# Peptides against a protein of PDB entry 4GMN: the designs that were tried, part 88

Target 1, 375 residues: chain A of PDB entry 4GMN
Amino acid sequence: RYANITLLALVTLASIGTDFQETLVKGNQGSRESPISAADEEWNGFDDADGDAMDVDQKSSSGEDQEEDYEEIDVKEDDEDDDDDSITSEMQADMERVVGADGTDDGDLEDLPTLRELIQTAVPQLIRLSNLPIDSDESLTIQSHALSALNNISWTISCLEFANGENANIHNAWYPTAKKIWRKTILPILEADSADLKLATQVTSLAWAVARVLHGETPTDGNPHRKFISLYHSSKQQAGGNSNSIEEPEDPFQGLGVKCIGVVGSLAHDPAPIEVNREVGVFLVTLLRQSNNVPPAEIVEALNQLFDIYGDEELACDKEVFWKDGFLKHLEEFLPKMRTLTKGIDKRTQPELRTRADEALLNLGRFVQYKKKHA

## One batch from the design tools (peptide; made by RFdiffusion4, then SolubleMPNN)

Design b2_p14_3_s2 (from b2_p14_3, 6 letters changed)
Fold by OpenDDE base, seed 1:
Structure b2_p14_3_s2 (fold): chain B 375 residues (1-375), chain A 14 residues (1-14)
Amino acid sequence: as target 1 above (375 residues)
Amino acid sequence: MFVPRRSPPVKPLP
């Protein structure tokens, strides 16, 4: 009876997380509709229509020189120093609310009461439920549903823009909670080294969602990037032995391999330790070198992570890893392989994978050119 | 800084 109520509550929380995600995506799409669709206007070539030369006759009309004496209206430049120092009292009050909130690490979510209750009330309970001793199929089911709810909430939040101080209130409320999910839920499950690929996939999905917000500020305790790299390799070894029993996810981007790449890529962003960045960068570049044996979706994700990690030349990882370890050469050598890989994806059977691969190929060409210019 | 062109992120919803 209690378990059924708990399961219903967990399913409800997972559904709420998904519904919020859909709503937030629709909201953000309205702001990011820059028309990317205008680049595939097929320039229909000019048909060379043989346009007859119409002889336009030279009519010579001699219109007279009326010297209109334009009086020079001496417009006095009144130097109105409009010191429009009109920081409206409302903008100042909003800035004072943002700056004057005493250093309670709880971001003010007064305007977002449902999100506040999800972060402050629901997530701590979900963390507790995900850490229950597994002693029964019922406790395993509760853990799985708690992880699913945490995943959906974390993915929803990870789809908000936090660049340039956008959604700072949500970021500040989420950040300590995200670190708590990492330390209390993700790390203990990873350290248990369970042969359960379902649990590994759930925790890795959650880890990716959390790491998409925390990036290089994700707790480095116990070298989690190495655990996810190990999990990537272990999952490939298991799939190679028992090809008949792992239902490959219908969506190629839902694979454990893609999720592992997404996690470790996110962990390697600045301000991650240069050693962590290097180990992840070498892992990602190694996938490109071994691309003949790597699923296309994993290559797409690995490229996307490489562009995000090494897109900024001002970051220490650009000089200390990208250039020192010769990553540009590997990316340039991968361009023809990526063209072949992308062309090998059937647009009819895998339209999303093909679109993502075409985009990643375009970005790879641009990135190589960019890096050659900023060498 | 290099900015990749990206379609909206593929969301691994369970």
Scores: peptide ipSAE 0.330, ipTM 0.882, DockQ to the pose 0.763
Fold by OpenDDE base, seed 3:
Structure b2_p14_3_s2 (fold): chain B 375 residues (1-375), chain A 14 residues (1-14)
Amino acid sequence: as target 1 above (375 residues)
Amino acid sequence: MFVPRRSPPVKPLP
């Protein structure tokens, strides 16, 4: 009984986190569509009229109607009460405030009661549940659901804009909690070095969500970037040996390799220690050099991380890592390989992967030109 | 500063 109620509450918290993430992404898209005034360019289409309709008289072969008497199985529509797990009116009101609020610099969430309870009441309990002693299948299930809920909450918050002091109240409330998730949930699981790839995937997803907000301010104790680089390499070694592959996620961007790249890339941003930045930058550039054996989604993520880490010429990592370690040459040498890789992705079977690869290729060409101009 | 063109972040929904 208590286990089922706890599991239901964890599933509900995970759902709430997902639905918030949907609506925040939809809301942020709507605000950027400034109405491009439809300039009325009347493109007068060409009038070419004359194409003669050839009357092809195809003959009427009368196939005999076998009336198969379909017994009308009166499927009682069980009114499955679709418990429309609808975003509560309070959650919608909190989201509208998040999108519309001139962020007060105070970490006060008085005007965001649902988000406040999520951060201050739910997350501390989820951290506790993710750290239970694993002594049963029930404790493993509770840990997995607690990690899922923490993941969805952390991802949702990571979709907010925090640049230029936007949402500063939410950032200031989340920041200490994000550091607590890192130190109390993520680091202990990474240090346990379990052979459980499912747990490793869950903790790495959570770590990416947290690191997308903390960036280079993520706690550097225990060199977590090296642990995620090691996990990346270990995951590749296991996939190569046993054809009992954990079902590769249908989405190529949900793979453990992509998640590891996303984490370490986020950890390498300023103000990360220059040595952490170097180790991550060398790892990412090495993936591009070895691209023949790297999934396209991991290449896309590695490029996106490189653009973010090294996009600012005023940062110490530009001079001390990017230029000093000769990264521009490796990016230039990768351009023709990226064109081939991107063209090799079937638009029909993998439309998203192709779109993201086309964008990453465009950005790579622009980035190389930018860096050559700012050399 | 270089600004990449980005599609909306793909949600890594679990």
Scores: peptide ipSAE 0.331, ipTM 0.881, DockQ to the pose 0.697
Fold by OpenDDE base, seed 5:
Order: sequence, then C-alpha cells, then structure tokens
Structure b2_p14_3_s2 (fold): chain B 375 residues (1-375), chain A 14 residues (1-14)
Amino acid sequence: as target 1 above (375 residues)
Amino acid sequence: MFVPRRSPPVKPLP
C-alpha cells in the first residue's frame, strides 16, 4: 500500500515535470513567431536575355479519364478527448508567470508557489528516495521512479533561459538544489559503478539536465567528466560485442552516447578547470576524427558542445586549449566529412536528425570562419 | 563571441 502510493506520487511528479516541459516548448515557439520580415532581398534576376524560342510542338495524347470512385471512408474521429487535465489551474498560472516574468534577482519564489513546492519540498524527498539502499526489486523501482521525476524536473528547469539575468529567481532557487542533486544522487550512483545500463542512462540523463544549468560550476570532485567519458567508451564496447540489441532508442538523440557527450560538454564550460576543459575538448575532437564509427546524433551533439565551449574568444580555454591544442585544424578537416554524413541522412525516415545535422554543418562552416577571423 | 543557430535542445522526454 505505502509503496503503491509512493510510486503513484513519483509518477505524478514525473508527469508534472513533463507537462511543464511541453508547456515551456509551446510558449517559446509562440514568442519566436515574431515575423522576421524576410527582407525581400530582391534577387535581381540575372537579365540573361538570350531568347531562343524553340517551339517543341509535343502532341496531345488523350489518356482516358478513369474516374476511380474513391469511397470516402468516413473515419469517425472518435474524439476521445482524453483531457487528462492533470495540469492544475495553479500550475498553469505558474507557467504563465514564468513565460511572462521579467526576472527579479531574488531567489524567492513567492509568485511561483507550485514551482517553489516542487523545488523545496518534492526534490529533497526525491533525492532521499534515489539514495535508498537497493535490497529489493521494490527499492530498485522506487529509485528508478525517483530518478525519472528528478530528470523531468531538472530538464524542465534547464530549458528556461538564464542568460542576461532572465529567470534569476528560479535560477537562484534551483542552483543549490541542483548542486545537492549532483552531490547526493549523481555522484554516489556513478561511484557505485553498476553494470546496470538502465540506471547508467537515467543518472546520465539527470546529470546532463543538472549540468546544463550549473555548467563549469558543477562540482568537479572526483573528476566526474572522466567517469562519463569511460561510460561512453564502455557503452560502445558492449554494443559491439553482444548481438543482444540493446534496443537503441527510437530517437537517436536519446542514446546514452549523446547523453554522455551532453554531460561532459556542459561540465567543460567556463569556469571549469582548464584540465577538465582540455580532456573534454580532446574527447569531442577525437569523436570527429573517428566519425566513421560514431552515430550521426553523437556527432551533432559533439559539434554543438564544441561551439558552446569555444564560442567565446575572451575565455581562458580559447587560448589555453582551443588554439594551443590545434582544434581549428581538426574542425576544418572535418567539414567535408560532415557534409557527406549530413547528405547521407534520409530526410524522409529521419527528418529531425537531418535538420539538426544540416544546422550543425551550417554552424561548423560559420564557426571555422569565425575562428579564422579572430585568430 | 560566436552564437550558433540552434533549434531547441533535444529534450529527453521520458
């Protein structure tokens, strides 16, 4: 009885985290539909005047109109309005405030009561539940659900803009909690070195969500970046040996390899120690060099991380790592390989992967030109 | 500073 109530509460908290995430995506899409007036660059059509009017008279073959009577299959839209109205009016009001809030710098969430209770009351309990001794299938199930709820909450918060002091109240409330998740949930699970790939995937997803907010301020104790790099390599070795298809997630971007790259990339941002930045940067550049054996989604994520880490020339890692270790040469040499890789992705079967690869290819060309100009 | 053009980050939906 108590276990079932705890599991239901954990599933509900995980759902709330997802519903918040979806609403934030919809809200951010609506704000970007400010019409960028396509400046009509009147591409002044090249006036190539040569008017040779070859009148090819190709004849009128009369093919017979077979009226195939397409029976209108009256697909009754059974509007099963499964209005799972799980979104409370209070949660909706908090979401409307988050989308509209000119950020007060105060870590007070007085105006966001649902988000406050989520961070201050729910997350500390989820951290506790994720650290239960695993002595039964029930305790393992509770840990998995607690990690899922922490993941969804952390991912939702990581999708807020915190640049330029935006959402500073949420950032200031979340930051100490994110560090607590890292130290109390993520590190102990990573240190236990479990052969459980499901648990490793859950903790790596959570670590990425947390590191997307903490960046280089993520606690570096015990060199967690090396553990995620090791996990990346171990996951590749296991996939190559056993014909037991670890069902690669249907979404290429949900793979453990992508998650490992996302974590270590986020950990390498300023003010990360230069040695952490170097080890991660070398790992990412090495993936590009070995791209023939690397999934396209991992290449896209590795490029994205390299652009974020080394996009600012004022950072110490630009001089001490990017230029010193010759990363520009490797990026330039990778351009033709990225063009081939991107063109090899079928737009019909993998439209998202193709779109993200086209974007990463565009950014790679621009980034190489940018770095050559700022050398 | 270089700013990449990006679509919203891939969310691990549960």
Scores: peptide ipSAE 0.331, ipTM 0.882, DockQ to the pose 0.747
Fold by OpenDDE base, seed 2:
Structure b2_p14_3_s2 (fold): chain B 375 residues (1-375), chain A 14 residues (1-14)
Amino acid sequence: as target 1 above (375 residues)
Amino acid sequence: MFVPRRSPPVKPLP
């Protein structure tokens, strides 16, 4: 009885986190769709006047109307529009405020009551539930649902803009909580060294969401970047050996390999220790060198991480890692391979992967030119 | 500073 109520509450919190992210993505799309006035430049079609009307006398063959009375099987599409009324008017009001909040206001989420209760009341309970002793299938289920709820909330918050002091109130409220998730949920699970790839995927997804906000300020205790690099390699060894490997997720970007790259990339940002940055940078560049055996989505993510980590020439990692370890040469040598890889992705079957690969290829060419100019 | 062109992150929500 208590377990079922707890599970229902965890599923509801995970749903709320997803729905909140959906509406943020829709709201951020709607705000960037300032109507570029379609100046319908009425492309005045060229008046090519003179094409002679050849009278093709197609004879009317009167084929007999067999009115086959196809009984309209009124397939009532029960559009159960499950209008999942899950977007409470309060959540929508909080979202409208987040999209509109240019406010330099102090870290009081007073104007964001739903988000405040999620961060201050729900997340601390989810952290507790994710850290229960695993002694039963029930406790494992509770942990999985608590991790899913933490993942969804953390991903949603990581999709907010925090550059230039945007959403500073949310950032300031989330930052200590994100560090708490890292220390109390992520690290203990990573240290348990479980052979459970499902749990490893869940914790790695959560770790990426958290690290997308904390970046190089993520706690470095126990060298978590090495654990995620090890997990990356272990996941590749398991996929090669057993035909009973967990079905690769239909979405190439949901793969454990991509998630591991996303985590370690995020951990390597300034002010991360220079040796953490180096180990991650060498890992990412090594993936590009070995690209013949690396999924395209992982290559895309590895490139994106390299651009973010080494995009600023003022950072210590530019001189001490990027230039010192000769990364530019490896990126330049990879450029023709990336063109081949990107062209090999079918736009019809994998439209997203192709779009992301085309973008990463464009950025790689630009990045190589940029670095050559700023050498 | 180099700024990559990026499409919005697709949700890695399972």
Scores: peptide ipSAE 0.331, ipTM 0.882, DockQ to the pose 0.749

Design b2_p14_3_s3 (from b2_p14_3, 7 letters changed)
Fold by OpenDDE base, seed 1:
Structure b2_p14_3_s3 (fold): chain B 375 residues (1-375), chain A 14 residues (1-14)
Amino acid sequence: as target 1 above (375 residues)
Amino acid sequence: MFVPKRLPPVKPSP
């Protein structure tokens, strides 16, 4: 009885986290009609100009007009207003405020009561539930649902803009809680060294969401970047050996490999220790060098992380890692391979993967040119 | 500073 109530509450919190993300995405689409400064040239895709349009003149055979008198079956569409009652009016009002907020730097969430209760009341309970002793299938289920709820909340918050002091109140409220999730949930699960790939995938997804806000300020205790790099390699070794294909997620970007890359990339941002940055940078560049055996989605994520980590020439990691370890040469040598990889993705069967690969290819060309100019 | 062009982030798995 108590377990079922706890599970229902955890499922509800996980749904709330997802629904908030959807509302944020919809709201951010409306607010972006403000004129972005003229420097952001719109990404209109990549026109592959080499389409030899074979004009197959298929002659229009004029088939005769059979007027089949289709009786208009007056199907009363009962508009079942599926009132998606999942989002409370208070939650919706909080999301609308988050999308429209100029962000006060006080860390107060007075104007965001639902988000405040999620961060201050729900998340501490989810952290507690994720740390229960696993002694039964019930406790394992509770942990999994607590991790799912933490994941969805953390991802939703990580989709907010925090650049230039935007949403600073939310950032300041979330930041200590994100560090608590890292230290109390993520690190203990990673240290338990469980062979459970489901649990590893859940904790890695949560770690990525948390690290997308904390970046290089993520606690370095116990070298978590090395644990995620190890997990990446271990996951590849297991997939190669047992014909029990853990069903690769239908979405290539939901794979454990992508999640590991996203975590370690985020951990390597300034002000991360230069040695952490180097180990991650070498890992990412090594994936590009070994790209023939790396899924395209992992290459896309590795490139995106490399652009974010090394996009600023004023950072210590640019001189001490990027230039010193010769990363530009590896990126330049990878550019023709990335073109081949991207062109090999079928737009019909994998449209998202192709679109993200086309973007990553575009950015790789631009990044190589940028770095050559700023050498 | 280099600014990459970015699509919206990948939605997390629920």
Scores: peptide ipSAE 0.369, ipTM 0.899, DockQ to the pose 0.742
Fold by OpenDDE base, seed 3:
Structure b2_p14_3_s3 (fold): chain B 375 residues (1-375), chain A 14 residues (1-14)
Amino acid sequence: as target 1 above (375 residues)
Amino acid sequence: MFVPKRLPPVKPSP
């Protein structure tokens, strides 16, 4: 009885975190209708001019029309508009305030009662539940659901803009809690070095969400970047041996490899120690050099992380790592490989992966030109 | 500072 109520409460908290994310994404799309004046930079679409019409001779083999009687399965579209009214009017009101509030710097969430209760009351309990001794299938199930709820909450908060002091009240309230999640939930699970790839995927997803807010201010105790790099390599070694057991996520961007790249990339931002930045930068550049054996989604994420880490020439990592370790040369040598990789992605079967690869390719060309100008 | 063009973030799996 208590277990089922706890599980239901954890599932509900996880759902609330997901629904909050959907509405934040919708709200951030609505506020960008500030009229960007039509600066007529015609994005000249890539003229795919080279229609080399390979005349594949249509040898008309008249295969007999077997009229397979397609029984029209009258799939009644039960438009069960499950209006999942899961977004409480209080949550929606908190979200409208988050998008509209000139946030006070004090980290006070007086005007955001639902978010306050989520951060101050729910998250500390979820941290406790994620740290229970695993002595039963029930305790493992509770840990998994607590990690799922922490993941969804942390991802939702990581979708807020915090640049230029935006949402400073939420940032200041979340920051100490994010550090607690890192130290109390993420690090202990990573240090246990469990062979459980499901648990490793859950903790890595949570770690990425937390690191997307903390960046280089993420606690460096015990060199967590090396643990995630090790986990990346271990996951590749296991996948190569037993093709059978790990359902590859249907979404290429949900893979453990992408999540490992996302977390270590986020950890390497300023003010991260230069040695942490170097080890991560070398890891990311090494993925590009070995791209023939790396999934396209991991290449896209590795490029995005490299652009964010090394986009500012005023940072110490630009001189001490990017230029000193010769990263520009590796990016230039990768540019033709990225064009081939991106063109090899079928737009029909993998439209999102293709679109994100096209963006990463565009940014790679621009980034190489930018760095050559700012050398 | 370099500014990449960015699509909306990937939604995490629920």
Scores: peptide ipSAE 0.376, ipTM 0.900, DockQ to the pose 0.726
Fold by OpenDDE base, seed 2:
Structure b2_p14_3_s3 (fold): chain B 375 residues (1-375), chain A 14 residues (1-14)
Amino acid sequence: as target 1 above (375 residues)
Amino acid sequence: MFVPKRLPPVKPSP
């Protein structure tokens, strides 16, 4: 009885986190429909103009019109418009405020009551539920749902802009809570060294969401970057042995490997210790060197992380890691391989993967040129 | 500072 109420509450909190994210994405799209000056050339992909127009002489074979009177089975698509009335008028009003708020630095979230209750009331309970002793399948289910709800809330908040002091009130309210999630939920699960790849995927997704806000200020206690690198390697060893066991997620970017790269990349940002930055940077560059055996989505994420970590020449990691360890040479040597990899992705079957690979290829060329100029 | 061109982040798995 209590368990079913707890599960329903956790499912509801996970839903609220997803719906809030969808509303954020829609709101950020709508606010960007303010006339972006025509200088954002729609990146229409690389039209490889090598459309060798094979004249397919479609010989018009006049096959006879057999009018097979297929009775239109009027499948009433009951469009159950599940009008997912889940977007409460309060959540929508909070979203309109988040998109419009030149945030006063008041961490009290007085103007964002739903988000305040999520951060101050719900998240502390979810952290508690994620730390329950695992003694039954029911406690595993509760932990999984608590991690799902924490993941969705944390991802939603990580999609807010915090640059230039934007959303500072939300950032200031979330930051101590994010550190609490890291220390009380993520680290204990990582230290438990469970063979459960589902749990490992959930905690790694949550860790990425949290680390996307905390960056190099993520607590380095216990060297969590090495745990995620180890998890990356362990996941590859298991996938290579049992082609039958874990369905690779239909979305290449939802894979445990991508999530591990996203976490360790985020952890390596300034002000991370130079040793942490170096270990992560070497890991990422090593993936590029071994790219023949690495999924394209992981290469895309590894490149994106390398651009973010080493994009600023004023940071200590530029001199002490990027230049000292010769990363530019490896990136330049990878550029022709990235072109081949990207061209090998079918736009029809994997449109998102192709689009993100084309972007990463473009950025790689630009980044190599940038670093050569700022050497 | 280098600024990459960025698409919107990948949606997390629900």
Scores: peptide ipSAE 0.376, ipTM 0.901, DockQ to the pose 0.758
Fold by OpenDDE base, seed 5:
Structure b2_p14_3_s3 (fold): chain B 375 residues (1-375), chain A 14 residues (1-14)
Amino acid sequence: as target 1 above (375 residues)
Amino acid sequence: MFVPKRLPPVKPSP
């Protein structure tokens, strides 16, 4: 009885975290429909204008009209309006305030009561539940659901804009809690060295969500970047040996490899120690050099992390790592490989992967030109 | 500072 109520509460908290993210994404799309006039340079997809029309006049062979009567299977879309709108009117009101408010610089969430209770009351309990001794299948289930709820909450908060002092109240309330999740949940599970790939994937997803807010201020105790790099390599070795199809997630961007890259990339941002930045930067550049054996989604994420880590020439890592270790040469040498990789992705079967690869290719060309100008 | 063009972040697994 108590276990089922706890599980239901954890599933509900995980749902609330997901629904909150979906509405933040919808709200950020609606605010962009303000009529920004003239500088929509339509990213006209690369019209390869070299369609030299070789007029191959190949002849009309008259194969017979077999009218195969495709019975129109009237798939009744039972619109099961699973309007399980798990979003309370209070949650919706908090979400509307988060999208619309210039945040105060104080960590006070007086105007965001649901988010306040989520951060201050729910998350500390989820941290406790994620650290229970695993002595039963029930305790393992509770841990998994607590990690799922922490993941969804942390991801939702990581999708808020915190640049230029935006949402500073939420940032200031979340920041100490994010550090607590890292130290109390993520590090102990990473140190337990479990062969459980499901647990490793859940913890790595949570670590990415937390590190997307903390960046280089993520606690560096015990060199967690090396643990995630090791996990990346271990996951690749296991996939090559056992025909236990770890069902590659249907979404290429949900893979453990992408999550590991996202974590270590986020950990390497300023003010991370230069040695942490170097080890991560070398790892990411090495993926590009070995790209023939790396999934396209991991290449996209590795490029994205490299742009974010080394986009600012005023940072110590620009001089001490990017220029000193010759990263520009590796990025420039990777441009033709990235074009081939991106063109090899079928737009029909993998539209999101293709769109993200096209964006990463565009940014790679721009980044190389930018760095050559700011050398 | 270089500003990359960015699509919305990857959604978490549910």
Scores: peptide ipSAE 0.376, ipTM 0.900, DockQ to the pose 0.758

